# Peptides against a protein of PDB entry 4ASU, part 48

Target 1, 270 residues: chain A of PDB entry 4ASU
Amino acid sequence: ATLKDITRRLKSIKNIQKITKSMKMVAAAKYARAERELKPARVYGVGSLALYEKADIKTPEDKKKHLIIGVSSDRGLCGAIHSSVAKQMKSEAANLAAAGKEVKIIGVGDKIRSILHRTHSDQFLVTFKEVGRRPPTFGDASVIALELLNSGYEFDEGSIIFNRFRSVISYKTEEKPIFSLDTISSAESMSIYDDIDADVLRNYQEYSLANIIYYSLKESTTSEQSARMTAMDNASKNASEMIDKLTLTFNRTRQAVITKELIEIISGAA
Target 2, 83 residues: chain B of PDB entry 4ASU
Amino acid sequence: FTFASPTQVFFNSANVRQVDVPTQTGAFGILAAHVPTLQVLRPGLVVVHAEDGTTSKYFVSSGSVTVNADSSVQLLAEEAVTL

## One batch from the design tools (peptide; made by RFdiffusion4, then SolubleMPNN)

Design b1_p11_3_s4 (from b1_p11_3, 5 letters changed)
Fold by OpenDDE base, seed 3:
Structure b1_p11_3_s4 (fold): chain B 270 residues (1-270), chain C 83 residues (1-83), chain A 11 residues (1-11)
Amino acid sequence: as target 1 above (270 residues)
Amino acid sequence: as target 2 above (83 residues)
Amino acid sequence: SLSTEGEITLS
């Protein structure tokens, strides 16, 4: 490579490093906020899931319609955040299909759609886009919940797949169940609940769905920002190493050029 | 007893004597060993009676309340403020 | 039921 080429590459990598460092800082700020907001959201969301756990809501085996909601975002450069969710979605879809279930997919965030486009495009009902620029709100969750409920797909049960935040250096892709109104209302375990009005149950289910979606969004966001911090840090370090290598190459090449020029001068071949 | 909004936790697995909640079907009090039930909140006043006799008041918007067979209660409001 | 995939923007 010529000195000019090396210099150009150095400039490029230095610029990339600046960008990655900046992105790391931005991600750090967003992470800090997300983590703070996740604390109450987790209590809230886990609280919403308590019924399903305590009542042991189960879908009859003869019911075949399953909905998978994958939760991520539109934004890249966050390590394996999107691929992890997509991988689990694929696995779940395959398992369900093998069990004779019909599977439909809702994607929260464009990245899921991007990853699953080729293999699962026909299974997608809807993709929610412009996810990740701002912190998710309960309003966002409500929109998703309403869209799901109004989609016309009469699922029996579903799975919401998202990255649960563990720590600044760790997340885990997890699945939580979602149930249709019919599944909840028909569950034998629900008989212990006193005189639940059908309208009340419907409204309750709507809130429950929104709550769970909100929770998943908050977990996902926190995980994503944390992962992005790590990814950007790694990118910055890699860039630094490359800069060092290229700088060394530059210096060596420069000396070689000088030596060549000197030889040409001495030999009169210049 | 768990009482939370998306943005704030007021009670997390706490023991309380009684919780009065405003529901769409009417306000009701949740006592110890209350029968399992599901309700949807209407805007109104939540009153939490602690075991020590203290009373806390909250205004909630919408949401849900769950009373489980194990006496666990989840009061989940979309918005809630301390009064 | 939805026969085609839709797109919704949250923001």
Scores: peptide ipSAE 0.171, ipTM 0.921, DockQ to the pose 0.120
Fold by OpenDDE base, seed 1:
Structure b1_p11_3_s4 (fold): chain B 270 residues (1-270), chain C 83 residues (1-83), chain A 11 residues (1-11)
Amino acid sequence: as target 1 above (270 residues)
Amino acid sequence: as target 2 above (83 residues)
Amino acid sequence: SLSTEGEITLS
């Protein structure tokens, strides 16, 4: 490689490193905020799931309509955040199909759609965008929940799949159940609950769905920012190593050129 | 007893004497061994009576309240503020 | 009633 080639490559990599360092800092700031905001969100979300766990809500096996909600974002450069969710969605969809279930998919974040479009395009009901630029709000979750409930798709049971934050270096893709109004109202375990008005139960379900979606968004966001921070750090380190190697090569090449020129001068070669 | 909004936790698995909640069907008090129920919150006043006699007041916008058979209670408000 | 205020959009 010529000195010019090496210089060009060095400039390019240095620019990349600058970008990745900047992105790392941004991700770090967002991560710090996300982690703080996740604490109450977990209590809130887990609290919302308590009914389904305590009442042991189950969907009859003869029910066939299943909804999968995959939660991620629109933004890339965050390692396996999106692919992990997509992988579990695929697995769940395959298992459900093998069990004779009808599967429909909702993607929260454009990246899910981008990954699954080719193989699962016919199963998508809707994809939500504008996820990841700002921290998710309860309003965002409510929009998703209401869209689902008003979509006209009469699912019996569903699964929400998202990355749960564990630590700055670890997340785990998890699944939580969602149930239709009919499934909840018809559950045997619900008989112990006081006479619940149908309208009350409907409204309750709206909140329940919004709550779990909100929780999933907060978990996903924290996981994503952490993963992005790590990814950008790794990219920056890789760039640094490459810069060092190329700089060494540059110096060696330059010395070789100088030596060659000196030899040509001494030998009388123009 | 768990009482939280999306952004703030007021009580997390706490033991309380009584919680008064504003529901769409009317305000009611949740005491020990209250029958299981599901309700939706209306805008209004939540009053938490602690075992030590301390009373705390909150304003909530909307949300849900769940009383389970195991006496666990989840009060989940969309928005809540201390008074 | 759930608030519908948000920036998330359909696609």
Scores: peptide ipSAE 0.230, ipTM 0.943, DockQ to the pose 0.867
Fold by OpenDDE base, seed 4:
Structure b1_p11_3_s4 (fold): chain B 270 residues (1-270), chain C 83 residues (1-83), chain A 11 residues (1-11)
Amino acid sequence: as target 1 above (270 residues)
Amino acid sequence: as target 2 above (83 residues)
Amino acid sequence: SLSTEGEITLS
């Protein structure tokens, strides 16, 4: 490689390093906010899921329609955040299909669609885009919930798949159940709940769905920002190492050129 | 007893004496051993009676309340403020 | 069969 080539490469990598460092800082700021906002969201979301856990709501085996909601974002450069969700979605879809279930998919974030488009395009109902630029709000969750409920797909059971935040260095892809109004209303375990008006139950379910979606969005966002921060840090470090290597190569090459020139001068071979 | 909004937690698995909630069907008090129920909140006042006799008041916009068989209660408001 | 995939923008 010529000195010019090395210099060009050095410049390019240095620019990349600047970008990755900047992105790291941005991700760090977003992570800090996300983590703060996740604390109440987790209590809120877990609270909403408590009914399903305590009532042990089960979908009858004869019910075959299943909805998978994958939660991620539109934004890349966050390690395995999107691929982890997609992987679990694929696994879940395959398992459900093997069990004779009909599976439809909703993607929250364009990356889900991007990953699953080729293999699962026919199963997608809707993809929500412009996810990840701003922190998710309860309003966003409500929109998603409303769209789901109005989609016309009469699912019996669903699953929401998202990355649960563990720590700055760890997340876990998890699945939480979503139940249709019919499934909840028909569940034997729900019989202990006092005479619940149908309208009340419907409204309750709408809130429940929105709550769970909101929770998943907050978990996902926190996980994503943390992962991005780590990814950008790693990228910056890798760039630094490459810069060092190229710098050494540059210096060696430069010395060789100088030596050659000196020899030519001394030898009179010019 | 858990009482939270998406952005704030007021009670997290706390023991309380009574919680008065505004529901679409009317306000009712949740006491110990209350029958399991699901309700939707209407805008109004939530009153939490602590075991020590203290009373806290909150305004909620909407949401849900769940009373489970194990006496756990989840009050989840879309918006809530301390009064 | 809801065959038409839609896209919704969260704004």
Scores: peptide ipSAE 0.180, ipTM 0.922, DockQ to the pose 0.102
Fold by OpenDDE base, seed 2:
Structure b1_p11_3_s4 (fold): chain B 270 residues (1-270), chain C 83 residues (1-83), chain A 11 residues (1-11)
Amino acid sequence: as target 1 above (270 residues)
Amino acid sequence: as target 2 above (83 residues)
Amino acid sequence: SLSTEGEITLS
């Protein structure tokens, strides 16, 4: 490579490094906010799941309709955030199909649809877009919950799949259950909850769904921002290493050019 | 006893003497060993009676309350403020 | 149930 070529490449990589550093800082700020907002959201969401865990709600085997909700965002450059959710969705869908279940899919975030379009397009009910530009709100979760309940798909049970935040450097793709009103009302374990009005139970279930979705959104957002921060940091470091390598190459090439010129002068070949 | 909104936690697995909640079917008090129940909140006052005799008041909007067989309680309000 | 996938924008 000529000195000019190396210089051009150096300039390009330096520019990339500037961009990745800037993106890292932005991601860091968003992460800090997301993590702060996740703390109460986690208590809130875990509280909503408590009934299902304590009552050990189960769907009868004869019930065949299952809904999978994948939670991510529209935004890239965050490592394996989207692919991990998609992978888990595929695995769950395959397992359910093997068990003779009918599976439908809802994607929260455009990336889910992008990844699963070719293989699972017929199973998609709806995709929610414009996810990730701003922090998710309870209002957003309510919209998603309402759309799900009004979709016309009468699922018996469901799975919400999202990335749970563990630490700034770690997340885990997890699944939480969603149950239909009929499944909850018919569960034997619910018999201990006496004198529950049907309307109350319906409203309760609607809140529960919104709560769980909100929780998943907050977990996924925090995980995404932390992953993006890490990804941008790694990119910046990689760029730095490349700059160092190219700088060495530049220096060596420059010396070679000088040597060549000297030889040409001495030999009279110029 | 857990009491939270999406944005704020008031109680997290705390031991309390009694919680008074406003529900669509009427206000009721949750005491120790209360029978399991599910209720939906209406706008109104929540009163938490601590073991030490102190009382805290909150205004809540919509939400849910769960009393489990193990005496755990989850009060989840869409919006809540301390009074 | 819906046979055609829809798109919803969160704002």
Scores: peptide ipSAE 0.167, ipTM 0.919, DockQ to the pose 0.106

Design b1_p11_4_s1 (from b1_p11_4, 6 letters changed)
Fold by OpenDDE base, seed 4:
Structure b1_p11_4_s1 (fold): chain B 270 residues (1-270), chain C 83 residues (1-83), chain A 11 residues (1-11)
Amino acid sequence: as target 1 above (270 residues)
Amino acid sequence: as target 2 above (83 residues)
Amino acid sequence: LSTSGRIKLVK
């Protein structure tokens, strides 16, 4: 490689390093906010899931329609955030299909579609975009919930798959159940609940779904920002190492060029 | 008793004496050993009666309330403010 | 439910 080539490469890597460092700082700021906002969101979301846990809602085996909601974002450069969700979605879809279930998929965030389009295009109902630029709001979750409920797909049971935040260095892809109105209303365990008006139950389900989706978005966002920080840090370190290596190569090459020039001068070959 | 909005937690697994909630079918009080029920909140006042006799008032916009068989209660409001 | 979300549906 010529000195010019090395210099060009050095410049390129240095620019990348600047970008990754900047992105790390941006991700850090977003992470700090996301973590703060996750605290109440977790209480809120877990509270909504409490019914399903306590009522032990079960879907009868004869019910075949299953919905998978994958939650991520539109934005890359966050390590395994998207691939982790997609992997679990694939696994679950395969398991459900093997069990004779009909599986449909909703992607929250464009990355889910990007990963699964080739293999699961026929199973996709809808994809939601414009996820990840701004913190998710309850309004966002409501849009998703309403679209799901109005999609015309009469699922019996569903799964929402998202990355749960553990720490700045750890997340876990998790699954939470979603149930249709019919599944909830027909559950034996619901018999202990006082006669609930059908309209009330429908509205309740809308809130429940929105709550769970909101929770998942908040968990996903926090996980994503933390992962992005780590990814950008790693990228910056890798760039630094490459810069060091190239700098050494540059110095060696420069010395060789100088030596060659000296020899040419001494030999009178110019 | 858990009472939260998407952005704020007011009570987290707290023991309370009574919670008055505004529902679409009317206001009702949740006391100890209330029958399990699911309700939807209407805009209105939530009143929490603590065991120590203190009362706190909140305005909620909408949401849901769940009373479980184990006496746990989840009051989840879309928006809530302390009064 | 408030529908004031910015998330867009893509079919």
Scores: peptide ipSAE 0.346, ipTM 0.950, DockQ to the pose 0.839; fails the geometry check
Fold by OpenDDE base, seed 3:
Structure b1_p11_4_s1 (fold): chain B 270 residues (1-270), chain C 83 residues (1-83), chain A 11 residues (1-11)
Amino acid sequence: as target 1 above (270 residues)
Amino acid sequence: as target 2 above (83 residues)
Amino acid sequence: LSTSGRIKLVK
């Protein structure tokens, strides 16, 4: 490589390093906020899931329609955040298909669609985009919930797959169940709730779905920002190492050029 | 008793004497060993009666309330403010 | 449910 080539590459990598450092700081700020906002969201979300756990809601085996909601975002450069969700979605879809279930997919965040488009395009119902620029709100979750409920797809049971935040250096892809109104209303365990009006139950289900989606978005966002912070840190370190290597190469090449020029001068060679 | 909004937790697995909730079917008081029920909140006042006799008031916009067989209660409001 | 979200549907 010529000195010019090395210099150009150095400049490029230095610029990348500046960008990655900046992105790290932005991710750190977003992470700090996300973590604070996740605390109440967990209580809220876990509270919403409590019914399903306590009532032991089960989907009859004869029911065949299963919905998978994958939760991530539109934004890259966050390590394995998207691929982890997609991997679990693929695994779940394959398992359900092997069990004779019909599987449909909803992607929250454009990255899910990007990863699964080739292999699962026919299974996608809808994809939601404009995820990740700002912290998710309950309004965002409500939009997703309402769209799902109004989609006309009559699923029996579903799975919401998202990254649960553990720590700044750790997340785990998890799955939570979602149930259709019909599944809830027909569940034997719900008999203790028989005095519930059908309209009330429908409205309750709308809130429940929105609550779970909101919770998943908050977990996902926190996980994503922490992962992005780590990814940007790693990228910055890698850039630094490359800069050091290229700088050494530059110095060696410069010396070689000087030596060559001296030899040419001494030898009279062109 | 758990009472939370998406952004704030007011009670987390607390023991309370009574919770008065505004529901679409009417306001009712949740006492110990209340029958299991699911309700949707209407805009209104939530009143929490603590075991120590203290009373706290909240305004909620909407949401859900769950009373389980184990006497656990989840009050999940879309928006809630202390009064 | 509040519909104040900015998330967009892509079909």
Scores: peptide ipSAE 0.332, ipTM 0.948, DockQ to the pose 0.839
Fold by OpenDDE base, seed 2:
Structure b1_p11_4_s1 (fold): chain B 270 residues (1-270), chain C 83 residues (1-83), chain A 11 residues (1-11)
Amino acid sequence: as target 1 above (270 residues)
Amino acid sequence: as target 2 above (83 residues)
Amino acid sequence: LSTSGRIKLVK
């Protein structure tokens, strides 16, 4: 490569490094906010799931309709955030199909659709977009919950799949159960609960769904921002190493050019 | 006893004497060993009676309350403010 | 449930 070529490449990589450093800082700010907002959201969401854990709600084997909700975002450059969710969704869908279940899919975030739509288009009910530019709100979760409940698809049980935040360097793709109103009302374990009005139970279930979705969005957002911060940091470090290598190459090439010119002068003078 | 909104935690696995909640079917008090139940909150006042005799009041907009067989209680409000 | 969210449905 000529000195000009190396210089051009150096300039390009330096510009990339500036961009990745800037993106890291933005991601860091968003991560800090997301982590703060996740603390109460986790208590809230885990509290909503407590009933299902304590009552040991089970779907009868004769029930066949299963809903999978995958939660991610519209935004890239965050490592394996989207692919992890998609992988888990595929695995769950395959397992359910093997068990003779009918599977339908909802994607939260455009990236889920981008990954799965071609292979699972017939199983998709709906996709939600405009996820990830701003922190998720309970209102956002309510929109998703209401759309699901009004979709006309009467599922028996479901799975919500999302990335749970563990630390700044770690997330885990997890699954939480979603149960239909009919499944909850017919569960034997629910018999210990006092006489519950059907309208009350319906409303309760609406809140439960919204709560779980909200929780999943908050976990996903925190995981995503953390992963993006890490990805941009790694990109910046890689760019730095490449700059160092190219700088050495530039210096060596420059010396070689000088040496060549000197030889030409000497050879021409002889 | 857990009492939270999406954005704020008021109680997290705390021991309390009594919680008064406004439900769609009527206001009721949750005491120790209350029978398991599920209710939906209406806009109104939540009153938490601590074991030390202190009383705290909150306004809630909507939400749910769960009383489990193990005496655990989850009060989850969409919006809640301290009074 | 409040419907004040900005998330959009894509069919």
Scores: peptide ipSAE 0.318, ipTM 0.946, DockQ to the pose 0.847
Fold by OpenDDE base, seed 1:
Structure b1_p11_4_s1 (fold): chain B 270 residues (1-270), chain C 83 residues (1-83), chain A 11 residues (1-11)
Amino acid sequence: as target 1 above (270 residues)
Amino acid sequence: as target 2 above (83 residues)
Amino acid sequence: LSTSGRIKLVK
């Protein structure tokens, strides 16, 4: 490689390093905020799931319509965040199909669609975009919930798949159940709840769905920003190592060129 | 007793004496050993009566309240502010 | 439920 080639490559890698460092800082700031905002969101979301856990709501096996909601974002460069969710979605879809269930998919974030579109295009109901630029709000979750409820797809049971935040270096892809109004209303365990008006139950379920979606978005966002920070740090370190190696190569090559030129001068072969 | 909004937690698995909630069907008080129920919140006042006799007031917009068989209560509001 | 969200549906 010529000195010019090495210099060009060095310049390119240095530019990449600057970008990755900048992105790391941005991700770090977003992560810090997301982690703070996740604390109340987790209490809120777990509270919403409490009924389903305590009432042990089960869907009869004869019910065939299943909805999978995958939660991620539109933005890349965050390691395995999107692929992890997609992998779990694929696994769940395959298991449900093997059980003879009809499976429909909702993607929250454009990356889910990007990964699954080729293999699961016919199963997609809708995809939501504009996820990940700003912290998710309850309003965002409400939009998703309302769209689902108004989609006309009458699912019996569903699952929401998202990355749960554990630590700055760890997340876990998890699944939480979602139930249709009919499933909730018909559950034997719900009989202990005193004369619940059908309208009340419907409204309750709407809030519950929005709450769970909101929780999932907050977990996903925190996980994503953490993963992005780590990915950008790794990229920056890799770039640094390459810069060091290329700098050594440059110095060696430069010395060789100088030596060659000196020999040519001395020999008169110029 | 858990009382939270998406952005703030007011009570997390706390023991309280009574919680008064504004529901679409009317305001009612949740006491110890209240029967299991589900309700939807209307805009209004939540009053939490602590075991020590202190009372706290909150304004809530919308949301849900759940009383479970195990006497756990989840009050989840879209928006809530201390008064 | 509030509809003030920024998330958009893509069909």
Scores: peptide ipSAE 0.305, ipTM 0.936, DockQ to the pose 0.856; fails the geometry check

